# Peptides against a protein of PDB entry 3V4L: the designs that were tried, part 24

Target 1, 386 residues: chain A of PDB entry 3V4L
Amino acid sequence: GQPLAKDKVALLIGNMSYWEHPKLKAPLVDVYELTNLLRQLDFKVVSLLDLTEYEMCNAVDEFLLLLDKGVYGLLYYAGHGYENFGNSFMVPVDAPNPYRSENCLCVQNILKLMQEKETGLNVFLLDMCRKRNDYDDTIPILDALKVTANIVFGYATCQGAEAFEIQHSGLANGIFMKFLKDRLLEDKKITVLLDEVAEDMGKCHLTKGRQALEIRSSLSEKRALTDPVQGAPCSAEALVRNLQWAKAHELPESMCLKFQCGVHIQLGFAAEFSNVMIIYTSIVHKPPEIIMCDAYVTDFPLDLDIDPKHANKGTPEETGSYLVSKDLPKHCLYTRLSSLQKLKEHLIFTVCLSYQYSGLEDTVEEKQEVNVGKPLIAKLDMHRGL

## One batch from the design tools (peptide; made by RFdiffusion4, then SolubleMPNN)

Design b1_p9_7_s4 (from b1_p9_7, 4 letters changed)
Fold by OpenDDE base, seed 2:
Structure b1_p9_7_s4 (fold): chain B 386 residues (1-386), chain A 9 residues (1-9)
Amino acid sequence: as target 1 above (386 residues)
Amino acid sequence: MTELVSTAP
């Protein structure tokens, strides 16, 4: 019979905004596009941008809580990375220069933990460089992996080689995602699908002799990313997992704020990623005696590190949100919260209405505090250990 | 010409 997944869970991490290393661009688009494709494949997707070491550890721990016997686990990483002695290290955004294994997440350690969950399939898609780090002499003593015959690694590049992104003036994929996205929805054994992606990359004149996909697999069964999820969650554990994932993806409800002057503001929320939310405000009702009226969001929690210069923009793109802008209401003011994983408390902020009456030169301000609870990934309390 | 940039640190 066709293999069944008990469930399908994916963690996607895109690191771009490195503190001590060159900034990347492709991970933004790659994580977003892969998220949308994996959702079409009935994956529960957690998508995270720009994680510190601590935040990456917590994201992996929360991902492992979603894994159980017969669950398909997929980890995608796009960012800086290295490979020492066949161990792959994902580099967090706060990694020092030079970085060492102690500053990085070892993928083989994550694989060990996934094997303890008795997962049905373990897929690692590693869109990072595989050069040796000569500043790290640490030989990780990894415990012997269990022989589970359900492991697939797709490396964006060969051992000891670099991965590349396309230098373009606009949004572009990394080389791996550019080819992966065209085949990801195919009903094929995951190793066959990745082999076809490798062939496509090898035929492309841009990538030929520059980057090649490497597949490492122990997968003995015909398992595909298209494999159907086993029907309604029959176990208490499956229900708990589904509720946990749903909580981590719950947006605040859209709000209609009414000010004393009779202005009504629509406050809306959109998810770009599991840790990135767009807030948008619009004037939905204005008394005729009010000639000018603007609604700003301010007074965000300090943990979010929101620069007011990037808040309350006339377009989503001016906030750095290029991917979801088509799905947002037009004619709003937009604010991008890019670090929801840092939120320790409820998201409380102020909506400030600035307005002017006809025939009065003075601007009037009214303020309302808004508490939207913990949006998206902030519900997982990724900081509970600090 | 499309330039490829390494994602190496």
Scores: peptide ipSAE 0.223, ipTM 0.844, DockQ to the pose 0.733
Fold by OpenDDE base, seed 5:
Structure b1_p9_7_s4 (fold): chain B 386 residues (1-386), chain A 9 residues (1-9)
Amino acid sequence: as target 1 above (386 residues)
Amino acid sequence: MTELVSTAP
């Protein structure tokens, strides 16, 4: 019979905005496109951008809580990385320069923990460099992995080689994702699918002799990303997993705010990633005596580090939101909250209405505080130690 | 020209 997954869970991490290292661009598009494809494959996807070491550890711990016997687990990482002694290290955005293994997440440690969950399939897609870090002399003593015939690694590059992104004036995929996305929905054994991606990459003149996909697998069964999820969650563990995932993806409801001047504002919310939300405001009713009227959001929690210069933009693109802009309502003011994992408390902020009456030179302001609870990933309290 | 940039730090 066709193999069944008990469930399918994916953690996607894209690190770009490094503090002490060169900034990347491709992880933004790659995480977004892969999220949409894996959702079409019935994966429960957590998508996170720009994580610190501590936030990455907590994201992995929360991902491991979603794993259980016969669950398909997929970890994707796009960012800086290295490989020492056959161990792959993902570099957090707060990593020092130079970084060491103590500042990074070891993928083989995550694999060990996934094997303890008795997963049905473990897929690692590592879109990072595999060059040796000469500043790290640590030989990781990894505990012996279990002999499980359910592991697949897709490395964007060969051992000791660099991975590349395409420097374009616009949004572009990394090299690996550019080819992976065209085949990811195919009903093929995951190792066969990745081998076809490797062939497509090898035919490209840009990548030929610069970057080649490496596949490392111990996959004895015909497992595919297209394998159907086993029907209705009958176990208590499956219900808990579904509830945990649902909490991390719950948006605030749209609000209609009414001001004393008779102006009505619509306040709306959109998810770009599990830790990135767009707030948008629009004037839905204005009395005729009010000639000018704008609705600003302000007084955000300090934990979010929101620069007011990047808030209340006339377009999503001016906030740095290029991916979801087509799905957003037009003629709003837009604010991008890019670090929801840092939110300790409820998201409380002020909506400030600035308006002018016909024949009065003075601008009038009215303010209303809004509490939207914990949006998206902020419900998992990723900043609280376990 | 499409320039390839290494994702190495």
Scores: peptide ipSAE 0.228, ipTM 0.847, DockQ to the pose 0.808
Fold by OpenDDE base, seed 4:
Structure b1_p9_7_s4 (fold): chain B 386 residues (1-386), chain A 9 residues (1-9)
Amino acid sequence: as target 1 above (386 residues)
Amino acid sequence: MTELVSTAP
């Protein structure tokens, strides 16, 4: 019969905004496009941008809580990285320069923990450089992996080589995702699918002799990303997993705020990623005596590091949201919250209505506090381990 | 020309 997954779970991490390292661009698009494709494959996808070491550890721990016997686990990482002694290290955004293994997440340690969950399939897609880090002399003594015959690594580049992104004036994929996205939905054994992606990369004149996909696998069964999920989630564990994932993806409900002046504001929320939310405000009713009227969001929690200069923009693109802008309502003010993993408390903020009456020179303000609870990934309380 | 930029730190 066709192999069945007990469930399918993916963690996608895209690190771009490094503190001490060159900033990347491709991980934004790559994580977004891969999220949409994996959702079409019935994966439960957690998508996270710009994680610190601590936040990456917690994201991996929460991902491992979603894994169980016969579950398909997929980890994608796009960012800086290195490979020492056959161990792959993902570099967090807060990593020092130079970084060491103590500042990074070892992929083989994550694989060990996934094998303890008795997963049905373990897929690692590593869109990072694989150069040796000469500043890290640490030889990790890893415990021997179990012989599970359910492991696939897709490395965006070969051992000791660099991964590349395309510098264009617009949004562009990394080289790996550019070819992976065209085949990811194919009903093929995952190793065959990745081999076809490797052939497509090898035919490209841009990548020839610069970047080549490496596939490392121990996969004894014909498992595909298209493999159907086994039955209804009838087990207690499957229900818990579904509830945990649903919590991490629950947006605040849209609100209609009514001000004393008779202005009505629609407050809406959109997810760009599991840790990135766009707030938008629109004037849905304005009395005719009010000639100018704007609805600003202000007074965000300090743990979100919201710069007011980047808030309340006339377009999603001015907030840095280029991917979901087509799905947002027009003629709003937009604010992008890019670090929801940092939220320790409820998301409380102020909606400030600024307006002017016809024939009055003075601007009037009315304010309402809004509590939307913990949106998206903030429900997992990734910071509670301190 | 499409410039490829390394994601090496």
Scores: peptide ipSAE 0.214, ipTM 0.841, DockQ to the pose 0.778
Fold by OpenDDE base, seed 3:
Structure b1_p9_7_s4 (fold): chain B 386 residues (1-386), chain A 9 residues (1-9)
Amino acid sequence: as target 1 above (386 residues)
Amino acid sequence: MTELVSTAP
């Protein structure tokens, strides 16, 4: 019969905004496009940008909580990385220069933990460089992996080689995602799908002799990303998993704020990623005696590190939100919260209405505090130190 | 021209 997944869970991490390393661009588009494709494949997807070491550890731990017997687990990483002695290390955005294994997440350690969950399939898609880090002489002594015959690695590049992104004047994919996205929805054994992606990449004149996909697999069964999820969650564990995932994707409800001057503001929320939310404000009613009015958001929690200069933009693109801008209402002020994983408390902020009456030169301000609880990934309390 | 940029740190 066709294999069935008990459930399908994906963690996607895209690191770009490194502190001590070159900034990347492709992970933004790659994580977003892959998220949309995996959602079409009935994956529960957590998508995270720009994680510190601690935040990456917590994201992996939360991902592992979603894994259970017969669940398909997919980990995608796009960012800086290295490979020492056949161990792959994902580099967090706060990694020092030079970084070491102690500052990085070992993919093979994650695989060990996934094997302990008795998963139905383990897929790793690693869009990172695989050069040796000569500043790290640590040989990880990994325990022998169990023979589970359900493991697939897709490496964006060969061992000891670099991965590349396409720099255009606009948004572009990394090389791996450019080819992967065209085939990801195909009902094929995952190793066959990746082999076809490797062939497509190999035909590209840009990548020929620079980057080639490597597939490492121990997959004895015909497992595909298209494999259907088993019917309605009947186990308590499946219900808990569904609830845990749902928490990480709950947006605040849109609000209609009414000011004393008679201005009405619509406050809305959109998810770009599990840790990235756009707030937008629009004036839905204005008394005729008010000639100008704007609705600004301010007084955000300090943990979010929001620069007011990047808040309240006239376009989503001016906030750095290029991907969801088509789905957003027009004629708003937009603010992008890119670090929701850092939020320890409720998201409380102020909506400030600045307005002018006809025949008065002075601007008037009215303020309302808004509490929207913990949006998206902030509900997982990733910062609860053990 | 489409330029490939390495994602090497």
Scores: peptide ipSAE 0.229, ipTM 0.847, DockQ to the pose 0.796

Design b1_p9_8_s1 (from b1_p9_8, 3 letters changed)
Fold by OpenDDE base, seed 4:
Structure b1_p9_8_s1 (fold): chain B 386 residues (1-386), chain A 9 residues (1-9)
Amino acid sequence: as target 1 above (386 residues)
Amino acid sequence: MTELVSTAP
């Protein structure tokens, strides 16, 4: 019969905004496009941008809580990285320069923990450089992996080589995702699918002799990303997993705020990623005596590091949201919250209505506090381990 | 020309 997954779970991490390292661009698009494709494959996808070491550890721990016997686990990482002694290290955004293994997440340690969950399939897609880090002399003594015959690594580049992104004036994929996205939905054994992606990369004149996909696998069964999920989630564990994932993806409900002046504001929320939310405000009713009227969001929690200069923009693109802008309502003010993993408390903020009456020179303000609870990934309380 | 930029730190 066709192999069945007990469930399918993916963690996608895209690190771009490094503190001490060159900033990347491709991980934004790559994580977004891969999220949409994996959702079409019935994966439960957690998508996270710009994680610190601590936040990456917690994201991996929460991902491992979603894994169980016969579950398909997929980890994608796009960012800086290195490979020492056959161990792959993902570099967090807060990593020092130079970084060491103590500042990074070892992929083989994550694989060990996934094998303890008795997963049905373990897929690692590593869109990072694989150069040796000469500043890290640490030889990790890893415990021997179990012989599970359910492991696939897709490395965006070969051992000791660099991964590349395309510098264009617009949004562009990394080289790996550019070819992976065209085949990811194919009903093929995952190793065959990745081999076809490797052939497509090898035919490209841009990548020839610069970047080549490496596939490392121990996969004894014909498992595909298209493999159907086994039955209804009838087990207690499957229900818990579904509830945990649903919590991490629950947006605040849209609100209609009514001000004393008779202005009505629609407050809406959109997810760009599991840790990135766009707030938008629109004037849905304005009395005719009010000639100018704007609805600003202000007074965000300090743990979100919201710069007011980047808030309340006339377009999603001015907030840095280029991917979901087509799905947002027009003629709003937009604010992008890019670090929801940092939220320790409820998301409380102020909606400030600024307006002017016809024939009055003075601007009037009315304010309402809004509590939307913990949106998206903030429900997992990734910071509670301190 | 499409410039490829390394994601090496």
Scores: peptide ipSAE 0.214, ipTM 0.841, DockQ to the pose 0.781
Fold by OpenDDE base, seed 2:
Structure b1_p9_8_s1 (fold): chain B 386 residues (1-386), chain A 9 residues (1-9)
Amino acid sequence: as target 1 above (386 residues)
Amino acid sequence: MTELVSTAP
């Protein structure tokens, strides 16, 4: 019979905004596009941008809580990375220069933990460089992996080689995602699908002799990313997992704020990623005696590190949100919260209405505090250990 | 010409 997944869970991490290393661009688009494709494949997707070491550890721990016997686990990483002695290290955004294994997440350690969950399939898609780090002499003593015959690694590049992104003036994929996205929805054994992606990359004149996909697999069964999820969650554990994932993806409800002057503001929320939310405000009702009226969001929690210069923009793109802008209401003011994983408390902020009456030169301000609870990934309390 | 940039640190 066709293999069944008990469930399908994916963690996607895109690191771009490195503190001590060159900034990347492709991970933004790659994580977003892969998220949308994996959702079409009935994956529960957690998508995270720009994680510190601590935040990456917590994201992996929360991902492992979603894994159980017969669950398909997929980890995608796009960012800086290295490979020492066949161990792959994902580099967090706060990694020092030079970085060492102690500053990085070892993928083989994550694989060990996934094997303890008795997962049905373990897929690692590693869109990072595989050069040796000569500043790290640490030989990780990894415990012997269990022989589970359900492991697939797709490396964006060969051992000891670099991965590349396309230098373009606009949004572009990394080389791996550019080819992966065209085949990801195919009903094929995951190793066959990745082999076809490798062939496509090898035929492309841009990538030929520059980057090649490497597949490492122990997968003995015909398992595909298209494999159907086993029907309604029959176990208490499956229900708990589904509720946990749903909580981590719950947006605040859209709000209609009414000010004393009779202005009504629509406050809306959109998810770009599991840790990135767009807030948008619009004037939905204005008394005729009010000639000018603007609604700003301010007074965000300090943990979010929101620069007011990037808040309350006339377009989503001016906030750095290029991917979801088509799905947002037009004619709003937009604010991008890019670090929801840092939120320790409820998201409380102020909506400030600035307005002017006809025939009065003075601007009037009214303020309302808004508490939207913990949006998206902030519900997982990724900081509970600090 | 499309330039490829390494994602190496």
Scores: peptide ipSAE 0.223, ipTM 0.844, DockQ to the pose 0.736
Fold by OpenDDE base, seed 3:
Structure b1_p9_8_s1 (fold): chain B 386 residues (1-386), chain A 9 residues (1-9)
Amino acid sequence: as target 1 above (386 residues)
Amino acid sequence: MTELVSTAP
């Protein structure tokens, strides 16, 4: 019969905004496009940008909580990385220069933990460089992996080689995602799908002799990303998993704020990623005696590190939100919260209405505090130190 | 021209 997944869970991490390393661009588009494709494949997807070491550890731990017997687990990483002695290390955005294994997440350690969950399939898609880090002489002594015959690695590049992104004047994919996205929805054994992606990449004149996909697999069964999820969650564990995932994707409800001057503001929320939310404000009613009015958001929690200069933009693109801008209402002020994983408390902020009456030169301000609880990934309390 | 940029740190 066709294999069935008990459930399908994906963690996607895209690191770009490194502190001590070159900034990347492709992970933004790659994580977003892959998220949309995996959602079409009935994956529960957590998508995270720009994680510190601690935040990456917590994201992996939360991902592992979603894994259970017969669940398909997919980990995608796009960012800086290295490979020492056949161990792959994902580099967090706060990694020092030079970084070491102690500052990085070992993919093979994650695989060990996934094997302990008795998963139905383990897929790793690693869009990172695989050069040796000569500043790290640590040989990880990994325990022998169990023979589970359900493991697939897709490496964006060969061992000891670099991965590349396409720099255009606009948004572009990394090389791996450019080819992967065209085939990801195909009902094929995952190793066959990746082999076809490797062939497509190999035909590209840009990548020929620079980057080639490597597939490492121990997959004895015909497992595909298209494999259907088993019917309605009947186990308590499946219900808990569904609830845990749902928490990480709950947006605040849109609000209609009414000011004393008679201005009405619509406050809305959109998810770009599990840790990235756009707030937008629009004036839905204005008394005729008010000639100008704007609705600004301010007084955000300090943990979010929001620069007011990047808040309240006239376009989503001016906030750095290029991907969801088509789905957003027009004629708003937009603010992008890119670090929701850092939020320890409720998201409380102020909506400030600045307005002018006809025949008065002075601007008037009215303020309302808004509490929207913990949006998206902030509900997982990733910062609860053990 | 489409330029490939390495994602090497």
Scores: peptide ipSAE 0.229, ipTM 0.847, DockQ to the pose 0.800
Fold by OpenDDE base, seed 5:
Structure b1_p9_8_s1 (fold): chain B 386 residues (1-386), chain A 9 residues (1-9)
Amino acid sequence: as target 1 above (386 residues)
Amino acid sequence: MTELVSTAP
């Protein structure tokens, strides 16, 4: 019979905005496109951008809580990385320069923990460099992995080689994702699918002799990303997993705010990633005596580090939101909250209405505080130690 | 020209 997954869970991490290292661009598009494809494959996807070491550890711990016997687990990482002694290290955005293994997440440690969950399939897609870090002399003593015939690694590059992104004036995929996305929905054994991606990459003149996909697998069964999820969650563990995932993806409801001047504002919310939300405001009713009227959001929690210069933009693109802009309502003011994992408390902020009456030179302001609870990933309290 | 940039730090 066709193999069944008990469930399918994916953690996607894209690190770009490094503090002490060169900034990347491709992880933004790659995480977004892969999220949409894996959702079409019935994966429960957590998508996170720009994580610190501590936030990455907590994201992995929360991902491991979603794993259980016969669950398909997929970890994707796009960012800086290295490989020492056959161990792959993902570099957090707060990593020092130079970084060491103590500042990074070891993928083989995550694999060990996934094997303890008795997963049905473990897929690692590592879109990072595999060059040796000469500043790290640590030989990781990894505990012996279990002999499980359910592991697949897709490395964007060969051992000791660099991975590349395409420097374009616009949004572009990394090299690996550019080819992976065209085949990811195919009903093929995951190792066969990745081998076809490797062939497509090898035919490209840009990548030929610069970057080649490496596949490392111990996959004895015909497992595919297209394998159907086993029907209705009958176990208590499956219900808990579904509830945990649902909490991390719950948006605030749209609000209609009414001001004393008779102006009505619509306040709306959109998810770009599990830790990135767009707030948008629009004037839905204005009395005729009010000639000018704008609705600003302000007084955000300090934990979010929101620069007011990047808030209340006339377009999503001016906030740095290029991916979801087509799905957003037009003629709003837009604010991008890019670090929801840092939110300790409820998201409380002020909506400030600035308006002018016909024949009065003075601008009038009215303010209303809004509490939207914990949006998206902020419900998992990723900043609280376990 | 499409320039390839290494994702190495």
Scores: peptide ipSAE 0.228, ipTM 0.847, DockQ to the pose 0.811

